# Ledger of designs, part 4: peptides against a protein of PDB entry 4DOW

Target 1, 157 residues: chain A of PDB entry 4DOW
Amino acid sequence: TFSWVGRPLPNRKQFQQMYREICMKINDGSEIHIKVGQFVLIQGEDNKKPYVAKLIELFQNGAEVPPKKCARVQWFVRFLEIPVSKRHLLGRSPPAQEIFWYDCSDWDNKINVETIIGPVQVVALAPEEVIPVDQKSEETLFVKLSWNKKDFAPLPP

## One batch from the design tools (peptide; made by RFdiffusion4, then SolubleMPNN)

Design b2_p24_6_s2
Fold by OpenDDE base, seed 2:
Structure b2_p24_6_s2 (fold): chain B 157 residues (1-157), chain A 24 residues (1-24)
Amino acid sequence: as target 1 above (157 residues)
Amino acid sequence: SFERLERTPELEKEIKKILDSFNK
């Protein structure tokens, strides 16, 4: 179950009310608050690892009947999501914790919040920085580069 | 479950149709 936290943000969109924060109630009865700017895991198809995304907007979509709680996201991709024929362009074998900023506009970036599994920690690193492999970093994802379906590039500022 | 959808002309047309219906 998802519910809005706080007052709607001022905006002029006719059929959308924007929010800063949403509350997710999980099975054990506890609540997790997720804010704009945080990173989340999104459940994809069965037998696939969850998608990774950064929350850009949270909004109530009045253009749908009934109204739906939605999010606008910036997509990230895992290395295994990149076509096999293009993986060599990275020039190295990335650790499992590495993800890439998806720098394309061909994907719809609107999701239903019901697809959110939960928050995840994502840390941006410089190219020369080493991705740590320890207990603290086991659940942390790291991003150094972007992927635009053609090549890898430095992370956007 | 969720599958990332490609933004196609057909999808954009459908979205526009929905939005226009609410402006009538």
Scores: peptide ipSAE 0.102, ipTM 0.614, DockQ to the pose 0.049
Fold by OpenDDE base, seed 1:
Structure b2_p24_6_s2 (fold): chain B 157 residues (1-157), chain A 24 residues (1-24)
Amino acid sequence: as target 1 above (157 residues)
Amino acid sequence: SFERLERTPELEKEIKKILDSFNK
């Protein structure tokens, strides 16, 4: 289950209440607090790795009946989400931990918070930096480049 | 199964902030 933490933030949106933090209660009774700005794993299709996204907004959508707890996110993509015909544009075989900033506006960036599996660590690296492939950082994801459906590009300087 | 989304100026500002955070 998900519940809001703290008071609603002031905003201009008539039918939305914004928050900084949400509490996720897991089956074992433990609680995880997730804040705006953190990265999360989002449930995808069956037998696929979860989607990766950064939380940019947490809000309750009062226009829906009943009101829903939602998030606005910045999407990242895994290499396997890139079309096969365009993967060669990377010019290298990325490690499994590498993800890419999705620099397109064609995807809905509003999600239900119930699709969130949990938080994940994402580290930004310069193109020349080496992504650790050791087992020590297996759970950490790394981003060097953006993907705009046409080509890969360095993150903004 | 994603729907098309048109970016708003507000969203662009947020994206910029996020990108800037990577370069700190």
Scores: peptide ipSAE 0.068, ipTM 0.530, DockQ to the pose 0.033; fails the geometry check
Fold by OpenDDE base, seed 3:
Structure b2_p24_6_s2 (fold): chain B 157 residues (1-157), chain A 24 residues (1-24)
Amino acid sequence: as target 1 above (157 residues)
Amino acid sequence: SFERLERTPELEKEIKKILDSFNK
């Protein structure tokens, strides 16, 4: 179950109410609050394994009947999602915790908040910074580069 | 719905590890 936290933000978009935060109620009755700017794991509607994304917007879409709680996201990909034929372009063997900013527009970036599994920690690093791979940091993901389906590049601003 | 790249068995294992850590 998902519920908005707080009042709608000032917005002039027709049929849309924007929010800063949403509350996710899990089975044991506890609640997790997720804000714009945080990273989440998302389950596909076809029951694909979870994806990683950054929340850009949280909004209720009043154009739908009934209104739907939605989010706009920035997608990330793991190295193992990169085509085998292009993995060599990275020039190194990344740790399992490394993800890449997806720099393409061919994917829909609007989701239903019901697909959110939960939050995840993602840390942006400079190329020279070392990614921790110990047991204490296994739940944290790290991003250094973007992927545009053709090559790797420095992170966008 | 949205479409993403195909998942590999190794990727699925890593995702499972992450999810299991949240349930602990």
Scores: peptide ipSAE 0.080, ipTM 0.436, DockQ to the pose 0.041
Fold by OpenDDE base, seed 4:
Structure b2_p24_6_s2 (fold): chain B 157 residues (1-157), chain A 24 residues (1-24)
Amino acid sequence: as target 1 above (157 residues)
Amino acid sequence: SFERLERTPELEKEIKKILDSFNK
């Protein structure tokens, strides 16, 4: 169950109410609050590998009937999502915790919030910084580079 | 294009840990 937290922001788009925060109620009855700017795991198809994304915008889409709770996201990709033929371009074997900023516009960046599995920590690092790969950091993902379907590059500004 | 892989037990475990951490 998802519900908006707080009052809507000033209306910027027709038929859309903007929010800063959403509440996700989990099976045990506990609640997790997710805010714009945070990162989430998103489920696509059933049994498919969850996607990683940064929440850019939270909004209720009143243009739909019934209205839907939606989010606009910045996509990230896991290394294994990158085509096998191009993985060598990284020049190294990344740890499982490394993800990449998806630097393409060919994907729809609007999602239904009901596809959110839960929040996740994502930390941006400089290329020279070491990704801590231990049990203590196993719950955190790290991003150093972008992927634009052609090559890896430094993160966008 | 990017591959859409099946979820692995390892990934499921990771997700569970993340969610559990927020419930602590």
Scores: peptide ipSAE 0.050, ipTM 0.401, DockQ to the pose 0.038

Design b2_p24_6_s4
Fold by OpenDDE base, seed 5:
Structure b2_p24_6_s4 (fold): chain B 157 residues (1-157), chain A 24 residues (1-24)
Amino acid sequence: as target 1 above (157 residues)
Amino acid sequence: SFERLPLTPELEKEIKKIEESFNK
């Protein structure tokens, strides 16, 4: 179950109400609040690993029938999502915790909030910084580079 | 559908289960 937190933000977009925060109720009955700017795991296709995204906007789309709770996101990609023929361009074998900023506009950046599995911690690192590989850091994802379908590059400013 | 979870050890366990299915 998902519900809006707070009043809608001032918005000029017709049929859309924007929010800063949403509340999700999980199986044990507890509640989690997620805000714009935070990172989340998104449900993938059947037998696919969850996607990683940063929330850019939270909004209710009144143009749909019935109205849907939606989000606009910045996508990240896992190493396994990169084509096999291009993986060598990284020049190293990344740890499982490393993700990459998806620097392309070809993907739909709108999601339904019901596809959110839960929040996740994402930390930006400089290229020279070491990604910690221990049990305490297993829940944290790390990003050093972007991927634009052609090559890896430094993170956007 | 996947279980909705916070950033906890339980979430990590769920991710591992999904990874196992992903590799099959």
Scores: peptide ipSAE 0.024, ipTM 0.465, DockQ to the pose 0.119
Fold by OpenDDE base, seed 3:
Structure b2_p24_6_s4 (fold): chain B 157 residues (1-157), chain A 24 residues (1-24)
Amino acid sequence: as target 1 above (157 residues)
Amino acid sequence: SFERLPLTPELEKEIKKIEESFNK
């Protein structure tokens, strides 16, 4: 179950109420609060690994009946999501913890909040920085580059 | 639940296979 935290933010968008934070209730009765700017795991297709995304907007879509709780996200991709024919363009074998900023607009970046599995830690690194692989960082994902379906590039500003 | 994390042993094995393919 998902519920809004706090009052709607001031905005001029018709039929949309924007929020800063949403509460996710888990089966054990505990609650997780997720805010705009945080990274989350999104449910993929059956038997597929979850997607990685950054929350850039939380809003209630009043144009739908009943209104739906939605989010706008920046997508990230795993190396294995990149076509086999293009993987060589990276020029190296990435660690399992590396993800890439998806720099394309062909994907729908609007999701239903009920597809959110939970939060995840994502850290941006410079290309020359080493991805730490230790017990403490095993649950942390790292991003150095963007992927635009043609090639890899430095991260957007 | 949080049991479906992207950093699974299966994913690590798949990446290892890819690495091996690049070195062949």
Scores: peptide ipSAE 0.028, ipTM 0.489, DockQ to the pose 0.080
Fold by OpenDDE base, seed 1:
Structure b2_p24_6_s4 (fold): chain B 157 residues (1-157), chain A 24 residues (1-24)
Amino acid sequence: as target 1 above (157 residues)
Amino acid sequence: SFERLPLTPELEKEIKKIEESFNK
């Protein structure tokens, strides 16, 4: 169950009410608050592993009946999601914890908040920084580069 | 779109752990 936290933010979109924070209620009754700017795991397709995304906007789409709680996200991709023929462009074998900023607009970046599995920690690193591969960092994902379907590049400013 | 392949066993275990922690 998802519910908005706080009052709607001012915006010019006629049929959208924007929010900064949403509350995710878990089965045990506990609540997790997720805010714009945080990273989340998004449910994948059938038999597919979750996607990683950064929340850019939280909004209620009033144009739909019934109104839906939605989010606009920045997608990330895992190395294994990159076509085999392009993987060599990285020039190294990345650790499993590395993800890449998806720098394309061909993917729908609007999601239903109900597809959010939960928050996840994502840390941005400079290209020269080493991704820690130890037990303490196994739950953290790291991003150093972007992927635009053609090549890898430094992260967007 | 990209072809989504299975995650490495190590990362898969961590993702499962995260998912289970939210008990959805």
Scores: peptide ipSAE 0.026, ipTM 0.623, DockQ to the pose 0.040; fails the geometry check
Fold by OpenDDE base, seed 4:
Structure b2_p24_6_s4 (fold): chain B 157 residues (1-157), chain A 24 residues (1-24)
Amino acid sequence: as target 1 above (157 residues)
Amino acid sequence: SFERLPLTPELEKEIKKIEESFNK
């Protein structure tokens, strides 16, 4: 289902081959190309809402047997993933389309590419910008702030 | 490091409810 696109990038890591792009083949035979820097939906449990992540690295892990196609990601969280006791810190009721940059290192940010459902559009907005909630933007996610398990803050640089 | 766990069924229901409210 997943195959690398292009040649591996120059890399100093012994057992890792890095790539810029991966191709996922869908059931209908069509192909979707996903590149480093794009956002993707990551599956959790079956029929559950997927997680949102930004692809930071695409690499084949040769240290595993058999070698696995992996990705390093930046995680995002939905508002409802925030503990109930901390949600008030946002000071507003976010739309369903809003996600937050997860600003912690406690989560494993390495995934198997097989968990990728597909690409998703994520748009970064300034705090003062209005999140459009219309039919056209229904599939688009928006991020204004980060969450570090303690408080909300402006996005990291 | 911790592996991120799947969303709980309760959370899924809540998300669905919120999404439906925006579509009303």
Scores: peptide ipSAE 0.030, ipTM 0.571, DockQ to the pose 0.040

## One batch from the design tools (peptide; made by RFdiffusion4, then SolubleMPNN)

Design b2_p25_1_s3
Fold by OpenDDE base, seed 5:
Structure b2_p25_1_s3 (fold): chain B 157 residues (1-157), chain A 25 residues (1-25)
Amino acid sequence: as target 1 above (157 residues)
Amino acid sequence: MEEEAKKFAEKMKEIEKKVAKKLAE
């Protein structure tokens, strides 16, 4: 179950009401608030592993019937989501918790909030910084580079 | 709203750990 938190933000988009925060109710009855700017895991299709995304906007889409609670996101990709033939371009074997900024527009960046599995911590690192692999960082994902379907590159400004 | 964010900080970490397990599956 998802519900809006707070009052709608001022905007000029027809049929859209924007919000800063949404509340999701977990299976055990617990509640968690997620804000614009935070990172989340999104359901995969057909038993695929979850996607990683940063929330850019939270909005109710009144153009749909019935109205839908939606989000606009910046996608990230996991190493195993990158084509096998291109993985060698990284020049190293990344840890499982490394993700990459998806620098393409071919993916739909609009999602239904009901596809959100939950929040996840993502930390940006400089290329020379070591990705920690220990118990304390087990829940944290790390990003150093972007992926544009052609090659890896430094993160966008 | 901000106060709630602080209040649920620890709970968020617990949820994130559970979510991370789903990522690894």
Scores: peptide ipSAE 0.049, ipTM 0.643, DockQ to the pose 0.027
Fold by OpenDDE base, seed 4:
Structure b2_p25_1_s3 (fold): chain B 157 residues (1-157), chain A 25 residues (1-25)
Amino acid sequence: as target 1 above (157 residues)
Amino acid sequence: MEEEAKKFAEKMKEIEKKVAKKLAE
């Protein structure tokens, strides 16, 4: 169950009401608040592993009937989501916690909030920084590079 | 407020940890 938190932001787009925060009610009855700018896990296809995304916008799409709660996201990809033939371009074996900024426009960046599994912590690191893979950080994902379907590169500014 | 914030932070960590396990599956 998802519900908007707070009043809508000033109207920027036709047929859309924008919000800063959404509330997700989970199975145990607890509530999780997710804000624009935070990272979330998005439901995969047919029990596949979830996708990672950063929330850019939260909005209700009034153009749809009935109106749908939606989000615009920046996608990230996991190493194992990258084609096997191109993984060598990284030049190293990344830890499981490393993800990559998806620097392509071929993916639809609009999602239904119902596909959100939950929040996840993502930390950006410089290429020279070591990813701390320990018990304390097992719940944290790390991003150093982007992936544009051709090669890896430094993160976009 | 600080205690509530701490409690919430810990809860979020637990949730994120649980979600991360799903990511690993």
Scores: peptide ipSAE 0.063, ipTM 0.651, DockQ to the pose 0.024
Fold by OpenDDE base, seed 3:
Structure b2_p25_1_s3 (fold): chain B 157 residues (1-157), chain A 25 residues (1-25)
Amino acid sequence: as target 1 above (157 residues)
Amino acid sequence: MEEEAKKFAEKMKEIEKKVAKKLAE
């Protein structure tokens, strides 16, 4: 179950109410609060391979009946989601914790909040920085580069 | 208040760990 936290933010978008935070109630009765700017895992067809996304906007879509709780996201991709024929362009074998900023517009960046599995920590690093692979970093994902379906590039500003 | 905050943080870490494990599968 998902519910808005706080009052709608001031905006001029027709049929949309924007929010800063949403509450996710999980099966044990506990609550997780997720805010704009945080990273989440999104359910796909294969629940074992969720998508990684950064929440850019939280909004209620009033154009739908009934209104739906939605989010706009910035997508990230895992190395194994990149076509086999293009993986060599990275020039290295990335650790499992590395993800890539998806720099394309062909993916719908609007999601239903009900597809959110949970929060995840993502840290941006410079290309020369080492990805720490220790016990305390096992639950953290790292991003150094973007992927635009043609090549890898430095992260967008 | 601080104790509640710590408990919540621990809960969040547990959830993130479980999700990360699912991602690694």
Scores: peptide ipSAE 0.061, ipTM 0.647, DockQ to the pose 0.023
Fold by OpenDDE base, seed 2:
Structure b2_p25_1_s3 (fold): chain B 157 residues (1-157), chain A 25 residues (1-25)
Amino acid sequence: as target 1 above (157 residues)
Amino acid sequence: MEEEAKKFAEKMKEIEKKVAKKLAE
């Protein structure tokens, strides 16, 4: 179950109410609050692994009947989601914790909040920084580069 | 960090850990 936290933001669009925060009630009955700017895992199709995304906007779409709670996201991709023929362009074998900023507009960046599995920690690193392997970082994902379906590049500013 | 905030942060960490395990599957 998802419910909005707080009042709508002042600059609403037609048929839309925008929010900063949403509450997710999970199976054990506990609640977790997710805010714009945080990273989440999104349910994959079929048996596919979850997708990684950054929440850019939270909004209720009043144009639909019934209204739907939605989010705009920035997608990230895992190395194994990149076509085999293009993986060599990275020039290295990335650790499992590394993800890439998806710098393309061909993917729909609107999701239903019901597809959110939960939050995940993502840390941006400079290209020269080493991805740590310790107890505190084992559940953390790291991003250094973007992927635009053609090549890898430094992260957007 | 206040105790309430700390507890919440720890709870979030636990949830993130569970989700991360799902990601690793």
Scores: peptide ipSAE 0.063, ipTM 0.661, DockQ to the pose 0.024

Design b2_p25_2_s3
Fold by OpenDDE base, seed 4:
Structure b2_p25_2_s3 (fold): chain B 157 residues (1-157), chain A 25 residues (1-25)
Amino acid sequence: as target 1 above (157 residues)
Amino acid sequence: SNTQDEEELKKRYEELLKQLEKLRE
């Protein structure tokens, strides 16, 4: 169950109410608050692993009947989501915790909040920085590069 | 999209984290 937190933000978009924060209620009764700018795991298709995304906008789409709670996201991809034929372009074997900024527009960045599994910590690193390998970082994902379906590149600003 | 299965989502979330841990062990 998802519910909006706080009052709608001022916006000029018709049929949309924007929010800064949403509350996710888990089946055990606990509540998790997720804000714009935070990172989340999104349910994968079929048996696919969850996707990683950064929340850019949270909004209720009033143009739909019934209105839907939605989010606009910036997608990230895992190394294993990159075509096998292109993986060599990285020039290294990344740790499992590394993700890549998806620098393409071919993937719809609008989602239903119901597909959100939960929050995840994502830390941006400079190319020269080493991804920590410790127990503390086990739940943290790291991003150093972008992927545009052709090559890897430094992170966009 | 279909209705969220909170239990399944939770399990998948936890599984993902566990997978990350296993690869680091």
Scores: peptide ipSAE 0.055, ipTM 0.634, DockQ to the pose 0.068; fails the geometry check
Fold by OpenDDE base, seed 3:
Structure b2_p25_2_s3 (fold): chain B 157 residues (1-157), chain A 25 residues (1-25)
Amino acid sequence: as target 1 above (157 residues)
Amino acid sequence: SNTQDEEELKKRYEELLKQLEKLRE
């Protein structure tokens, strides 16, 4: 179950009511609050692993019947989501914790909040920085580069 | 950047990462 937290933002888009925060209630009755700017795991299709995304906007889409709670996101890709034929372009074998900024607009960046599994920590690193391999960072994802379906590139600012 | 609030979610995610690493070519 998802519900809006706080009052809607004053700036409005047509058919959209925007918010800063959403509450996700889980089975045990506890609540997880997720804010714009945070990173989340999104349910994969079929048996696919969860996607990683940064929340850019939270909004209720009033153009739909019934209205839907939605988010606009910046997508990230896991190494295994990159075509096998292109993976060699990285020039190294990344750890499982590394993800890549998806620098392409071919993916729909609007999601239903119901697809959110939960929050995840993502940390941006410089290319020369080492990804920590310890218990402190086991659940943390790291991003150094972008992927634009053709090549890897430095992380956008 | 953010932190997971639920330890169970954390545990499940850690297991997921391990599985992904094993499946890597």
Scores: peptide ipSAE 0.030, ipTM 0.601, DockQ to the pose 0.016
Fold by OpenDDE base, seed 5:
Structure b2_p25_2_s3 (fold): chain B 157 residues (1-157), chain A 25 residues (1-25)
Amino acid sequence: as target 1 above (157 residues)
Amino acid sequence: SNTQDEEELKKRYEELLKQLEKLRE
């Protein structure tokens, strides 16, 4: 179950109420608050693996009946989501923890909040920084580069 | 606490993501 936290943010968008935070209630009754700017895992399609995204906006879409709780996101891609023929462009074998800023607009960046699996921690690193592989970093994803379907590009931390 | 639950959830899902990547063809 998802519910808004706090008051709606001032905005002039028709049929949309914007929020800063949403509450995700899990099965054991505990609550997890997710805010704009945080990273989340999104459900895959037809048994596809979860996607990684950064929350850009949280809003209720009043144009739908009933109104839907939605989010606008910045997508990230995992290395294995990149076509096999293009993976060599990275020039290295990335650790499983590495994700890439998806620098394309072909993906719909609006989601239903019900597709959120949960929050994840994503840390931006400079290209020259080494991704930690120790026990302390096992639960953290790292982003160093962007991917635009053609090539990788540096992404400042 | 909610904070503790959030951290545990993050770890669990991030580990799951890692495992899923390794399983991809």
Scores: peptide ipSAE 0.109, ipTM 0.678, DockQ to the pose 0.018; fails the geometry check
Fold by OpenDDE base, seed 1:
Structure b2_p25_2_s3 (fold): chain B 157 residues (1-157), chain A 25 residues (1-25)
Amino acid sequence: as target 1 above (157 residues)
Amino acid sequence: SNTQDEEELKKRYEELLKQLEKLRE
């Protein structure tokens, strides 16, 4: 279950209440608080791996009946989500932990918070920095580049 | 050895994802 934490932000859009934090209750009864700016895993399609996203906004959409708890996100893509015909453009074989900033607007960036699986750690690295491949970083994803459906590029500032 | 490490990390990551899915309510 999901519930808002704190009061709505003052500068809300019409029919939308903005929040900074949401509480996710998990099976063992514990609670995980997720804030704007954090990274999360989003439920994928059947038999598909979860998507990776950064939370940009948390809001209750009052335009819907009943109101829905939603989020706006910045998407990331895994290497295997990139078309096979374009993977060679990277010029290297990335480790499994590498993801890419999705620099396109063709994907809907609005989600239902119910699709959030949980938080995930994402670390930005410079292109020249080596992605650590050890047990300590097994749960961490790394982003070095963006992907705009045409080629790879350095991360936006 | 490096490739082996990558595969192990991949497996561990997949296990993590599976665990997170189970925890979600």
Scores: peptide ipSAE 0.041, ipTM 0.560, DockQ to the pose 0.016

